# Ledger of designs, part 30: peptides against a protein of PDB entry 2ODG

Target 1, 89 residues: chain A of PDB entry 2ODG
Amino acid sequence: MTTSQKHRDFVAEPMGEKPVGSLAGIGEVLGKKLEERGFDKAYVVLGQFLVLKKDEDLFREWLKDTCGANAKQSRDCFGCLREWCDAFL

## One batch from the design tools (peptide; made by RFdiffusion4, then SolubleMPNN)

Design b2_p14_5_s2 (from b2_p14_5, 5 letters changed)
Fold by OpenDDE base, seed 2:
Structure b2_p14_5_s2 (fold): chain B 89 residues (1-89), chain A 14 residues (1-14)
Amino acid sequence: as target 1 above (89 residues)
Amino acid sequence: SVEEMAELGRKAVA
């Protein structure tokens, strides 16, 4: 399986103030839902990812429950954060 | 639980 350019762009540099929509798997629809729940920046979702101790199943389930992410979207988002953490955390 | 952690997350950004 290959990664998207969006994934590569995200994991290539510090997260900074990137919007939640910059996360792989998070498009405009999911991004707006996350923003409505207070997750406006990618680093806020990162926070949830870390609170869940980087557990894939827990994070993907949380993302599904929080914004309605499907399996691919949650997988892409998880992979994006995991790879970013491996590089920068 | 996932729900508990989700709630904590929401509270953190409230």
Scores: peptide ipSAE 0.104, ipTM 0.718, DockQ to the pose 0.114
Fold by OpenDDE base, seed 5:
Structure b2_p14_5_s2 (fold): chain B 89 residues (1-89), chain A 14 residues (1-14)
Amino acid sequence: as target 1 above (89 residues)
Amino acid sequence: SVEEMAELGRKAVA
């Protein structure tokens, strides 16, 4: 599997206050929907990722249900958070 | 609110 530059930029450094749209797979459309649901920062989505015990199927399904992410978007987002956690958590 | 976030984010893990 290959990753995007957006993914690499995200996983390379502490998350801090990065907006939800900084997550790989989360563009302006999905970002807006997530923000409308209260998930305005990447770390809030990280929180959900952790609550779901880093389970890929659960997280990707949640993301789909929450903002309408397609398979690629949810895969990219999951991979982004997984690799960030591997580096920093 | 935290409660709303919990509701919106809830998903069974087991």
Scores: peptide ipSAE 0.033, ipTM 0.637, DockQ to the pose 0.081
Fold by OpenDDE base, seed 1:
Structure b2_p14_5_s2 (fold): chain B 89 residues (1-89), chain A 14 residues (1-14)
Amino acid sequence: as target 1 above (89 residues)
Amino acid sequence: SVEEMAELGRKAVA
């Protein structure tokens, strides 16, 4: 699969205090919804990803239920966090 | 809120 530049930018460096909207698949709409639910930083979503033991189905379902992400958005977000963890965790 | 975060995290509880 082809990744976006947004994905490549995110996985290339430590995420630090990056906002949730910096995650691939998370645009303005989903980002605002996540922020309203307390997931304002990318590392908070990373926390949920890790608590779910990096399980793709569980994470993507959670993201869908939490902010209404579609299949493409949840796949992009999952892939972004997976590859970041492979590099830095 | 912390309570909302806890609710959103319950999916991870086995």
Scores: peptide ipSAE 0.046, ipTM 0.650, DockQ to the pose 0.082
Fold by OpenDDE base, seed 3:
Order: structure tokens, then sequence, then C-alpha cells
Structure b2_p14_5_s2 (fold): chain B 89 residues (1-89), chain A 14 residues (1-14)
């Protein structure tokens, strides 16, 4: 499927201290909810992604349960982290 | 807290 410019910008460079809202699929609404749960940086969500062993179903379910992400948002976020890891991990 | 984040992580794999 097609990707957004936000996705491409994220996967093109080291993650550094980018906020959680920099992840594809994570807008202001979901970002605030994630921050309230302690997931304020993109690398914290990356940590969760890795703890779940990069499993798509587990990660997307977790994201839905944690911040209320819909199917598209969770898919975009998963794809963003997957491709970043393929490039840099 | 870190403990709360760990709990959220365990939820998906339980």
Amino acid sequence: as target 1 above (89 residues)
Amino acid sequence: SVEEMAELGRKAVA
C-alpha cells in the first residue's frame, strides 16, 4: 500500500528524541493519550514494538487498547516502526 | 510509571 510523507520522513533517519506524534498513524489525539500513559517519545513505542517481538497482531491490538487507535492508524504505526527497524536496527 | 508501562505491555501477550 501507499505510504504518507510522514511515514517517509520518519523511516529516512535515526529516530533520536522524536516525539510519539512523529510516528505515522499517530496524530494529536492518539499522541496525547499515549503521552498520558508514559509513551511520550517514539523510541518508547519502539521499545514496546520490540518487546512484542515485532508481532503485527499483538502490537496493533496493544495500540488499540492503549490509545484507541483504529485499524488504519495501527497499521500505519506498525508499518512505520517495521520499516524503521529494517533500515536501522 | 515504568511498572504501569510494563503492565500495558504484558496485556497484549497474556
Scores: peptide ipSAE 0.038, ipTM 0.647, DockQ to the pose 0.092

Design b2_p14_5_s3 (from b2_p14_5, 4 letters changed)
Fold by OpenDDE base, seed 1:
Parts: structure tokens; sequence; C-alpha cells
Structure b2_p14_5_s3 (fold): chain B 89 residues (1-89), chain A 14 residues (1-14)
């Protein structure tokens, strides 16, 4: 399926200290909720993705429970991290 | 936990 420009921009380079809001599927609303829970940088969410062993169902459920992400938002975020890892990890 | 995630993620992007 198609991806957003935001997704393409994120997976094109090392993420470094990018804020959590740089992740595809994570807008201002979800980003603020994640930041309040301590997930302020994209690499912290990447860490959670890795803790869950890149399991899609577990990660998407976690994201939903943590910040209220809907199905599309969690799908976009998962895909963003999956492709970043394929390129850089 | 957020601490575990932060540590693992930091190492992954270092």
Amino acid sequence: as target 1 above (89 residues)
Amino acid sequence: SVEEAAELGRQAVA
C-alpha cells in the first residue's frame, strides 16, 4: 500500500534525537500523550518496538493502550519503525 | 517499561 511523505522522510535517514512526533501516524495529539508517558523521542518508541520483538499485534495494541491510537495510526507507526529498522538496524 | 524502552532505543540509534 501507499505511504506518506512523513513516512518516507523518517525512513530515509538515521533518526537520532528526532521527537516522537516525527513518526508516521503520530500527530500532535498522540505525540503529546506519548510525551506525557515519557515516550518523548522517536528512539524511545523504537525501543518499545524492539522490546516487543517487532511483533505487530503487540506493538499496535500497546500504542492504542498508551496514547489512544486508532488502527490507521498504529499501522502507520508500526510500518515506519519496521522499515527504518530494515534499513538501519 | 519506559526506562527499558529508552535504554534499548538509545543503544539502537547510537
Scores: peptide ipSAE 0.839, ipTM 0.974, DockQ to the pose 0.891
Fold by OpenDDE base, seed 2:
Structure b2_p14_5_s3 (fold): chain B 89 residues (1-89), chain A 14 residues (1-14)
Amino acid sequence: as target 1 above (89 residues)
Amino acid sequence: SVEEAAELGRQAVA
């Protein structure tokens, strides 16, 4: 499968203080729900990704349970963070 | 927790 421009833009540079909505797979609806839970910045979701030891199944399940992400959204978000980590961690 | 995630995330992107 191919990636979105949003994915490519995110993985190309340090994420710094980027909002949670900058993550691939996270639109306005999911972003708002994540923000309400305290995950307002992309780095907070990155932190959760690391807490779960980069486990895809655990992360995608967490994302679904936390904000209602569907399979594509959770896959896109996981892939975005995985590739970012491969480049910058 | 969100607190744990935030801390690890901050460290990772610092």
Scores: peptide ipSAE 0.839, ipTM 0.974, DockQ to the pose 0.894
Fold by OpenDDE base, seed 5:
Structure b2_p14_5_s3 (fold): chain B 89 residues (1-89), chain A 14 residues (1-14)
Amino acid sequence: as target 1 above (89 residues)
Amino acid sequence: SVEEAAELGRQAVA
């Protein structure tokens, strides 16, 4: 498997106040749905990732249920947060 | 909850 440039850009630096749409796998459609649920910043989704103790199955299921992410989108988002945490947390 | 997630996330990126 290969990563996207969007993934590489996200994991390369502190995320600060980046919008939720900066996460790999989260496009305009999913981003809007997440924002409507209160997950407007990338760090809020990171927080949910941590609440779920970095469990891949739980996180990907949550993302699917929350915004309708498909398997690739949820996998990309999970991988993005996992690698960011490995580098900065 | 979104509130719990937001708090943990803020702490993690501070």
Scores: peptide ipSAE 0.840, ipTM 0.974, DockQ to the pose 0.893
Fold by OpenDDE base, seed 3:
Structure b2_p14_5_s3 (fold): chain B 89 residues (1-89), chain A 14 residues (1-14)
Amino acid sequence: as target 1 above (89 residues)
Amino acid sequence: SVEEAAELGRQAVA
């Protein structure tokens, strides 16, 4: 499938202290909701991804329940983290 | 929890 430039920029380098909004599929609305729940950095969401053992269904359901992400947003976010992990983890 | 996620994530990107 086609990816966004935002996705490509994220997976191309170590994420360091990038804000949660740097993740593909996470815009300003979802980012604010995640920040309010304590998920303020991209690495915190990565951590949740790892807690859920990289399970797509569990992660996407969690993201939906946590910030109201729709199917495309959760898919984009999951794919972004999966590809980053394949490259750097 | 957010604390667990933060710890694992920090370790993963260190």
Scores: peptide ipSAE 0.841, ipTM 0.974, DockQ to the pose 0.895

Design b2_p14_5_s4 (from b2_p14_5, 5 letters changed)
Fold by OpenDDE base, seed 2:
Structure b2_p14_5_s4 (fold): chain B 89 residues (1-89), chain A 14 residues (1-14)
Amino acid sequence: as target 1 above (89 residues)
Amino acid sequence: SVAEAAELGRAAVA
């Protein structure tokens, strides 16, 4: 599958203090909803990804339930975190 | 929880 430039930019470097909105699949709408729930930094969502033991179904379901992400958004976000972890974790 | 996620995530990117 083709990835976005946003995805490529995220997986290319350590995420540090990047905002949650820097994650692929997370736009302004989803980002605001995540921030309201306390997931303000990308690393907080990474933490949730790890809590769920990198399980795709569990993570994507969580994201949908937490911010209303659709299938593409949750797929993009999951893929972004998976590839980042493969490179840096 | 968000607290658990934040703690684990912060450690992972430190």
Scores: peptide ipSAE 0.839, ipTM 0.974, DockQ to the pose 0.888
Fold by OpenDDE base, seed 5:
Structure b2_p14_5_s4 (fold): chain B 89 residues (1-89), chain A 14 residues (1-14)
Amino acid sequence: as target 1 above (89 residues)
Amino acid sequence: SVAEAAELGRAAVA
């Protein structure tokens, strides 16, 4: 599948203290909702991804339930974290 | 939890 420039930018470098909104699939609306729940940094969402043992269905369901992400948004976010981990973890 | 996620995430990007 094709990816966005936002995805490519994220997976190309260490994430450090990047805000949650830097994740592919996470725009301003979803980002604000995640921040309100305490997921303010991209690494916190990465942590949740790892807690769920990188399970796609569980992670995408969690994201939907937490911030209202649709199927494409959750897919993009999952793929972004998966590929980042493959490169840096 | 947020705390659990933050701990694992912080360790992963350190």
Scores: peptide ipSAE 0.840, ipTM 0.974, DockQ to the pose 0.895
Fold by OpenDDE base, seed 3:
Structure b2_p14_5_s4 (fold): chain B 89 residues (1-89), chain A 14 residues (1-14)
Amino acid sequence: as target 1 above (89 residues)
Amino acid sequence: SVAEAAELGRAAVA
């Protein structure tokens, strides 16, 4: 599968204090919903990814239930975090 | 929870 430039930019460097909207698959609409639920930084969503033990089905279901992400958005976000972890964690 | 996610994520990127 192909990736976006947004994905490549995210996985290329340490995450630091990047906002939740920096994650691939998370646009302004989903980002605002996540922020309202307390997931304001990308590292908070990374934390949820790790709490779910990097399980794809559980994470994608959580993202859908939390902010209304569709299949592509949840896939892109999961892939972004998985590849970041492979590089930096 | 948001709290446990934030703690685990912060530690992971530190």
Scores: peptide ipSAE 0.839, ipTM 0.974, DockQ to the pose 0.896
Fold by OpenDDE base, seed 1:
Structure b2_p14_5_s4 (fold): chain B 89 residues (1-89), chain A 14 residues (1-14)
Amino acid sequence: as target 1 above (89 residues)
Amino acid sequence: SVAEAAELGRAAVA
């Protein structure tokens, strides 16, 4: 499957202090909801991804339950973090 | 938890 430019931009460099909205699949609506729950930086969501041992089903379910992400949004976000980890961890 | 995630994620990108 193809990826977005947003995905490619994110996985190309260290994420540092990038906001949660920089993650592929996370737009303004989902980003605001995540921020309200304390997931304000991309690295916090990365941390959750790692807590869940990079399990796709668990992570996508968590994202859906936490901010209401749909299937495409959760897929895009998961893929973004997976590829970032492959490159930098 | 968000605290656990934040700690682990921060360490991962440091």
Scores: peptide ipSAE 0.839, ipTM 0.974, DockQ to the pose 0.888

Design b2_p14_6_s1 (from b2_p14_6, 5 letters changed)
Fold by OpenDDE base, seed 3:
Structure b2_p14_6_s1 (fold): chain B 89 residues (1-89), chain A 14 residues (1-14)
Amino acid sequence: as target 1 above (89 residues)
Amino acid sequence: SEVELAEKLGRAAV
């Protein structure tokens, strides 16, 4: 499936201190909700992704429950973290 | 708080 430039920009380099909103699928609305819940940095969401053992269904369900992400948003975010890990982890 | 954040993390560990 196709990816966005936002996805490609994220997976191309170490994430460092990038904000949660830099993740593909996480726009301003979802980003603000995640920040309010304590997920301000992309690496915090990465941590949850890893604790869930990279399981797609568990992660996407978690994201939906946490910030109200729809199916496309959760898919894009999952794919972004999966490909980043494939490159750097 | 840190406790509240921890409650939102690691659901697979349950």
Scores: peptide ipSAE 0.162, ipTM 0.740, DockQ to the pose 0.096
Fold by OpenDDE base, seed 1:
Formats: sequence, structure tokens, C-alpha cells
Structure b2_p14_6_s1 (fold): chain B 89 residues (1-89), chain A 14 residues (1-14)
Amino acid sequence: as target 1 above (89 residues)
Amino acid sequence: SEVELAEKLGRAAV
């Protein structure tokens, strides 16, 4: 699959205090919904990703249930976190 | 709140 520049920018460096909207697949709409539910930083979503043991189906289902992400958005977000972890965790 | 956020996290742990 082809990744976006947003994905490449995210996985290229430590995430630090990056906002949740910096995650691939998380645009303005989903970002606002996540922030409203307390997921303001990318590392909070990373935390959930890790608690779910990096399971793709569980994470993508969670993201869909939490902010209404569609299949493409959840796939992009999952891939973003997976590759970031492969590089930095 | 922290409690509300916690309720949305860690589904695999329940």
C-alpha cells in the first residue's frame, strides 16, 4: 500500500506532545471528536493501541466506536502507530 | 474527567 506524507512525517520522529490530529487517518472531524472524549494527544491513542496489544481488529473497532472512523481512516491510523512503534518502541 | 477517560480505555483488560 501507498502511505501518505502525513504518515511518513509521523513515523519519522518521536511523537512527543503531538496532537491526536497528527496521526494518519485522523482529520479535523475525527480529531475534534477524539479531543472531546479526552484523546487530545497522539500518545493517548498510542496507549490504547498498546493496551490492545497492537491487535489490528481490536484497535480499529475501538477507533470506529470512539470517533466514527471509517475503514480507511482506522487502517491509516493503525498503520501509523504500528510503524511508529516498530521504529521507536 | 480522568475517570471518564479511563472508562473508554483498556477494553482488552475487561
Scores: peptide ipSAE 0.173, ipTM 0.747, DockQ to the pose 0.098
Fold by OpenDDE base, seed 2:
Parts: sequence; C-alpha cells; structure tokens
Structure b2_p14_6_s1 (fold): chain B 89 residues (1-89), chain A 14 residues (1-14)
Amino acid sequence: as target 1 above (89 residues)
Amino acid sequence: SEVELAEKLGRAAV
C-alpha cells in the first residue's frame, strides 16, 4: 500500500498550526464537520489520538463517531498521525 | 465552547 502526497506532506514537518484539513483522510466534508465541533487544528485531533494512547481501533471509532469518517478516511488519518508522532514526538 | 469540546475528548480512554 502506498501513501498519498497529502500524507507525505504532513509527516515531513512539524505540525504547528496546520488546520485539521491538513490531515490525510480529512477532506473538505470531514474537515468542516470537525471544525464545527471544535477540532479546528490538526493538533487538537493529535491530542485525542494521544489521550487514546495511540490505539488504532479506539481512534478510528472516535473519528467515525465524531465526523462520519469511513474506514479509509479513518485509516489514512490514523496512519498520518502515527507516522508524524514516530518522527516528531 | 471549551467545555463542550472537553466533553468530546478522551472518550473511551483506556
């Protein structure tokens, strides 16, 4: 399996103030839903990822329940955060 | 709000 350019762009540098929509798997639709619920920055979603102790099933379930992410979207988002953490955390 | 956001975070925490 290959990663997207969006994934590669995200994991390549510090997260900073990147919007939630910068996360792989989070497009315009999911991004707007997340923003409406207070998850405006990628680092807020990172926070949830860390609180869940980087557990894939818990995180992907949370993302699905929070914004309606499908299996691919939640997988891409999880993988994006996992690899970012491996590089920078 | 911050309170509402906090309620949505940490769900199913181990």
Scores: peptide ipSAE 0.169, ipTM 0.755, DockQ to the pose 0.101
Fold by OpenDDE base, seed 5:
Structure b2_p14_6_s1 (fold): chain B 89 residues (1-89), chain A 14 residues (1-14)
Amino acid sequence: as target 1 above (89 residues)
Amino acid sequence: SEVELAEKLGRAAV
């Protein structure tokens, strides 16, 4: 699989206070929906990812249900968090 | 709110 520059930018450094929209697969539309539901920072979504024990199916289903992410968006977001964790967790 | 946010988290973890 190939990754986007957005993905590479995210996984390359500590997450800090990056907004939820910094996650690969999360554009303006999904970012706004996530923010409206309280997921304003990428680390909040990371928290959910970890609570779900990094399970891809559970996380992608959650993301779809939470903000309407399609298959590609949820895949990109999952991969982004997985690889960030591999580097920093 | 914190309660509302919590309801959206970890739903499949338990």
Scores: peptide ipSAE 0.171, ipTM 0.745, DockQ to the pose 0.098

Design b2_p14_6_s2 (from b2_p14_6, 4 letters changed)
Fold by OpenDDE base, seed 4:
Structure b2_p14_6_s2 (fold): chain B 89 residues (1-89), chain A 14 residues (1-14)
Amino acid sequence: as target 1 above (89 residues)
Amino acid sequence: SEVELARKLGEAAV
């Protein structure tokens, strides 16, 4: 399956202090909603991903409920975090 | 707040 350049840029290096909007699938609209809910950094969303034991259905449902992500946005975000973890954990 | 964020993380806990 084809990934975006945004995905490739994210999974290529340590996450550091990257904003939540750096995650694949998270654009301006979803990023602002996540920031309003306290999820300002990508590593905070990573924390939720790990607490959910990397479960795809649970994470994608959470993202939908938290910021209104659609199926593609939640898929892209999940894949971004999964592949980052595969590379760095 | 930090407490509010912790609550949000816990809401979806497995």
Scores: peptide ipSAE 0.179, ipTM 0.750, DockQ to the pose 0.103
Fold by OpenDDE base, seed 2:
Structure b2_p14_6_s2 (fold): chain B 89 residues (1-89), chain A 14 residues (1-14)
Amino acid sequence: as target 1 above (89 residues)
Amino acid sequence: SEVELARKLGEAAV
């Protein structure tokens, strides 16, 4: 399995104020749903990821329940945050 | 709201 350019762009640099839609797996549809729920910045989703102690199953379930992410979208988003944390946290 | 977001984050804790 290969990563997307979106994934590579996200994990390559500090997160800063990047919008939630910058996360791999989070497209226009999911991004809008997350923003409506208060998750407007990628770092807010990062916060949830960390509160869940980086647990893949818990995070992916949360993402599905929160914005309707499918298996690929939640996997891509989790992988994006995991690799970013490995590099910068 | 900010309070609602904080609550949601807390509820999702392990």
Scores: peptide ipSAE 0.176, ipTM 0.751, DockQ to the pose 0.106
Fold by OpenDDE base, seed 1:
Structure b2_p14_6_s2 (fold): chain B 89 residues (1-89), chain A 14 residues (1-14)
Amino acid sequence: as target 1 above (89 residues)
Amino acid sequence: SEVELARKLGEAAV
């Protein structure tokens, strides 16, 4: 599969205090919804990803239920966190 | 709120 530049930018460095909107697949619409639910930082979503034991189906379902992410958005977000963890966790 | 977020995360952990 082809990744976006946004994905490559995110997985290239420690995420630190990056906002949730820096995650691939999370645009302004989804980002605002996540922020309204308390997920304002990328590391909070990372926490959810880890609590779900990095399970793709569980995470993507959660993201869909939480902010209305479609299949492409949830796949991009999952892949972003998976590859970041492979590099830095 | 912080408590509400913690609850959401807790639910996901179970």
Scores: peptide ipSAE 0.172, ipTM 0.743, DockQ to the pose 0.107
Fold by OpenDDE base, seed 3:
Structure b2_p14_6_s2 (fold): chain B 89 residues (1-89), chain A 14 residues (1-14)
Amino acid sequence: as target 1 above (89 residues)
Amino acid sequence: SEVELARKLGEAAV
């Protein structure tokens, strides 16, 4: 499937201190909700992704329940973290 | 707080 430039920019380099909003699928609305729940950095969401053992269904359900992400947003976010891990983990 | 965040992460874990 096709990816966004935002996705490509994220997976191309170490994530460091990038904010949660730098993740593909996470816009300003979802980013604010995640920040309010303590997920302010992309690496915190990465941590959740890894704790869920990279399981797509579990992660996407978690994201929906946590910030109200729709199917496309959760798919984009999952794909972003999966490909980043394939490159750097 | 850090403790509250840790709790949330734990609750979501499999």
Scores: peptide ipSAE 0.170, ipTM 0.748, DockQ to the pose 0.105

Design b2_p14_6_s3 (from b2_p14_6, 5 letters changed)
Fold by OpenDDE base, seed 4:
Structure b2_p14_6_s3 (fold): chain B 89 residues (1-89), chain A 14 residues (1-14)
Amino acid sequence: as target 1 above (89 residues)
Amino acid sequence: SLVEKARELGSKAV
């Protein structure tokens, strides 16, 4: 599938302290909801991704339940974290 | 479930 520039920017370098909104699929609306739930950094969401053993269905369901992400948003976010992990883990 | 585990761990960390 095709990816956004936002995705490419994220997967190309170490995550560091990037905010949750830097994840592909996470815009202003979802970012604020995630921050309100304590997920202010991208690495916190990465933690959930890893706890769920990189399972796409589990992660996307969690993301939907946590911030209301739709199918495309959750897919974009999952793909972003998957490719980042492939490069840096 | 793993989803519930993730939520529990997240709640503790936050």
Scores: peptide ipSAE 0.172, ipTM 0.740, DockQ to the pose 0.143
Fold by OpenDDE base, seed 1:
Structure b2_p14_6_s3 (fold): chain B 89 residues (1-89), chain A 14 residues (1-14)
Amino acid sequence: as target 1 above (89 residues)
Amino acid sequence: SLVEKARELGSKAV
């Protein structure tokens, strides 16, 4: 299994104020939907990831329910946040 | 609101 450059760019540095669309797996369509639901920054989605205790199934289900992410998109997003947390949290 | 969103997530997490 390989990662994207988008994933590598995200996990390499502090998250700061990065928009939700900077998360791997979150493109223009999903990013727009997340923003409309109040998840405009990557750190807000990180908050959900942490509230769900980093549980993959719970997070991926939440992401699917919230913005319609498919299996690949939710996997990429989860992996992005997991690896960021392993490095910085 | 963020409070309402947190409640939604809390309900899913338990």
Scores: peptide ipSAE 0.092, ipTM 0.701, DockQ to the pose 0.110; fails the geometry check
Fold by OpenDDE base, seed 3:
Structure b2_p14_6_s3 (fold): chain B 89 residues (1-89), chain A 14 residues (1-14)
Amino acid sequence: as target 1 above (89 residues)
Amino acid sequence: SLVEKARELGSKAV
């Protein structure tokens, strides 16, 4: 499957203080919902990804339950974090 | 479960 430019921009460099909305699959709607739940930075979602041991099903389920992400959004977000970790972790 | 653990950790951090 192809990736977005947003995905490529995210995985190309250390994430630092990037907002949660910088993650692929996380648009304005999901970003606001995540921020309301305390996930304002991309690294906070990275933390959940790592706590779930990088498990795709667990992470995507968590994301769906937390902000209402659909299948594509959760897939894009998972892939974004997976590839970032492969490069920098 | 790991999902429950993740939710608990998230709640503590906020």
Scores: peptide ipSAE 0.185, ipTM 0.744, DockQ to the pose 0.143
Fold by OpenDDE base, seed 2:
Structure b2_p14_6_s3 (fold): chain B 89 residues (1-89), chain A 14 residues (1-14)
Amino acid sequence: as target 1 above (89 residues)
Amino acid sequence: SLVEKARELGSKAV
């Protein structure tokens, strides 16, 4: 599979204050749902990713339950955070 | 479970 430009842009630099919508797999619809639940910044979702010990199944399940992400969206988001962590954490 | 723990922590933080 080829990654999106959105993925590449996210994993290329420090996360900083990037909005949750900057995560691969998180579009406008999912982003708004996450923001309504308090996940307004990408680093908040990163926090959840880390609490779940970077476990793919647990994270993707959480994301689905939290904002209704489908399989591709959750996979893209997980991959985005995994690769960012590999580079910067 | 870790999922439940994450949800609890999230609820406190946000």
Scores: peptide ipSAE 0.180, ipTM 0.745, DockQ to the pose 0.141

Design b2_p14_6_s4 (from b2_p14_6, 4 letters changed)
Fold by OpenDDE base, seed 3:
Structure b2_p14_6_s4 (fold): chain B 89 residues (1-89), chain A 14 residues (1-14)
Amino acid sequence: as target 1 above (89 residues)
Amino acid sequence: SEVELAEKLGKAAV
């Protein structure tokens, strides 16, 4: 599937201290909600992704329940983390 | 708090 430039920028380099809003699918609205829930850095969401054993359905459901992500947003975020892990983990 | 954050992590796990 076609990816965004935001996705490509994220998966191309180490995550470091990037904010949660750097994740594909996470815009200003979802980013603020995630930050309010304690997920301020992209690596915190990565941690949840890994605890859920990279399961797509579990992660996307979690993201929906946590910040109200729609199907496209959760798909983009999942794909972003999956490809980052394939490159760096 | 750190405790509250920990409670949010991994909740959806089987």
Scores: peptide ipSAE 0.157, ipTM 0.742, DockQ to the pose 0.097
Fold by OpenDDE base, seed 4:
Parts: structure tokens; sequence; C-alpha cells
Structure b2_p14_6_s4 (fold): chain B 89 residues (1-89), chain A 14 residues (1-14)
């Protein structure tokens, strides 16, 4: 599948202190909702991704339940974290 | 809070 430039920018370098909104699939609306729930940094969402053992269905369902992400948004976010982990973990 | 955040982690059994 094709990826966005936002995805490519995220997976290309260490995550550091990047805000949650830097994740592919997480725009202004979802980013604000995640921040209000305590997920202010991308690495906090990474933590949940890893606790769920990188399981796609579990993670995407969690993201939907947490911030209302639709199917495309959750797919983009999952793919972003999967490819970042493949490169850096 | 840290308590609230902990409650939101690990939503599903693995």
Amino acid sequence: as target 1 above (89 residues)
Amino acid sequence: SEVELAEKLGKAAV
C-alpha cells in the first residue's frame, strides 16, 4: 500500500519527544483527544502498541475506543508504529 | 493523572 509523507517522516528517524500528532493517521482532532486522555507523546502510544504485543486488531480497536479513530486512521497509525519498530526496536 | 493513564493501558488481554 501507499504511505503518506507524514508516515515516511516519522519512520525515518528516532521518535524522541515527538508529539502524538506526529503519528500517521493522527490529525488535529484525534491528537487533541489523545492528549486529553494522557497520550501526549508518540512514545506513550508506542508503549501501548508494545504492551499489546504489536497485535493489529487489538491496537486498532484500542485506538478506536480511546479517541474515535476510523478504520483508515487506525490502519495508518498502526502501520506507522510497526514500521518504526522494524527500523529501530 | 498516572492512575488514569494506567487504567487506559493494556485494554485487552494478551
Scores: peptide ipSAE 0.170, ipTM 0.744, DockQ to the pose 0.096
Fold by OpenDDE base, seed 2:
Structure b2_p14_6_s4 (fold): chain B 89 residues (1-89), chain A 14 residues (1-14)
Amino acid sequence: as target 1 above (89 residues)
Amino acid sequence: SEVELAEKLGKAAV
């Protein structure tokens, strides 16, 4: 499956202080919801991803429950974090 | 708040 440019831009470099909305699959709507719940930076979502031991099902379910992400959005976000970790963690 | 955020982190954790 092909990836988006947004995904490629995220996984290509250290995430630093990038906002949560820079994650693939996280658009304006989901980004606002995540920010309202305290997930303002991508690294906070990364933290949850790591606490869940990088488990796809657990993470995607968490994301759905937290901000209402659909299957594609959660898949894109998971893939984004997985590939970033493979490169930089 | 930080407390509220902490309560949300780790949800469904293994």
Scores: peptide ipSAE 0.154, ipTM 0.742, DockQ to the pose 0.100
Fold by OpenDDE base, seed 1:
Structure b2_p14_6_s4 (fold): chain B 89 residues (1-89), chain A 14 residues (1-14)
Amino acid sequence: as target 1 above (89 residues)
Amino acid sequence: SEVELAEKLGKAAV
């Protein structure tokens, strides 16, 4: 499976205060929806990812329900957080 | 609000 440059850029360094839109799979449309619901920083979504115990199905379902992410978007976002955690958590 | 955000987090919590 190939990854995007956006994914590689995100997983390469500590996320700090990066906006939610920095996550792979989260474009402007989904990013705005997430921000409107209080998920403005990538680390807030990371928090949800961790609370869900890194479960792919639970996280992807949550993302779909929260901002309307499709299968590819939720997959990309999940993979982004998974690999970031593998490197830095 | 913080309360509203908290309600959207941790959907798998007991």
Scores: peptide ipSAE 0.166, ipTM 0.733, DockQ to the pose 0.097

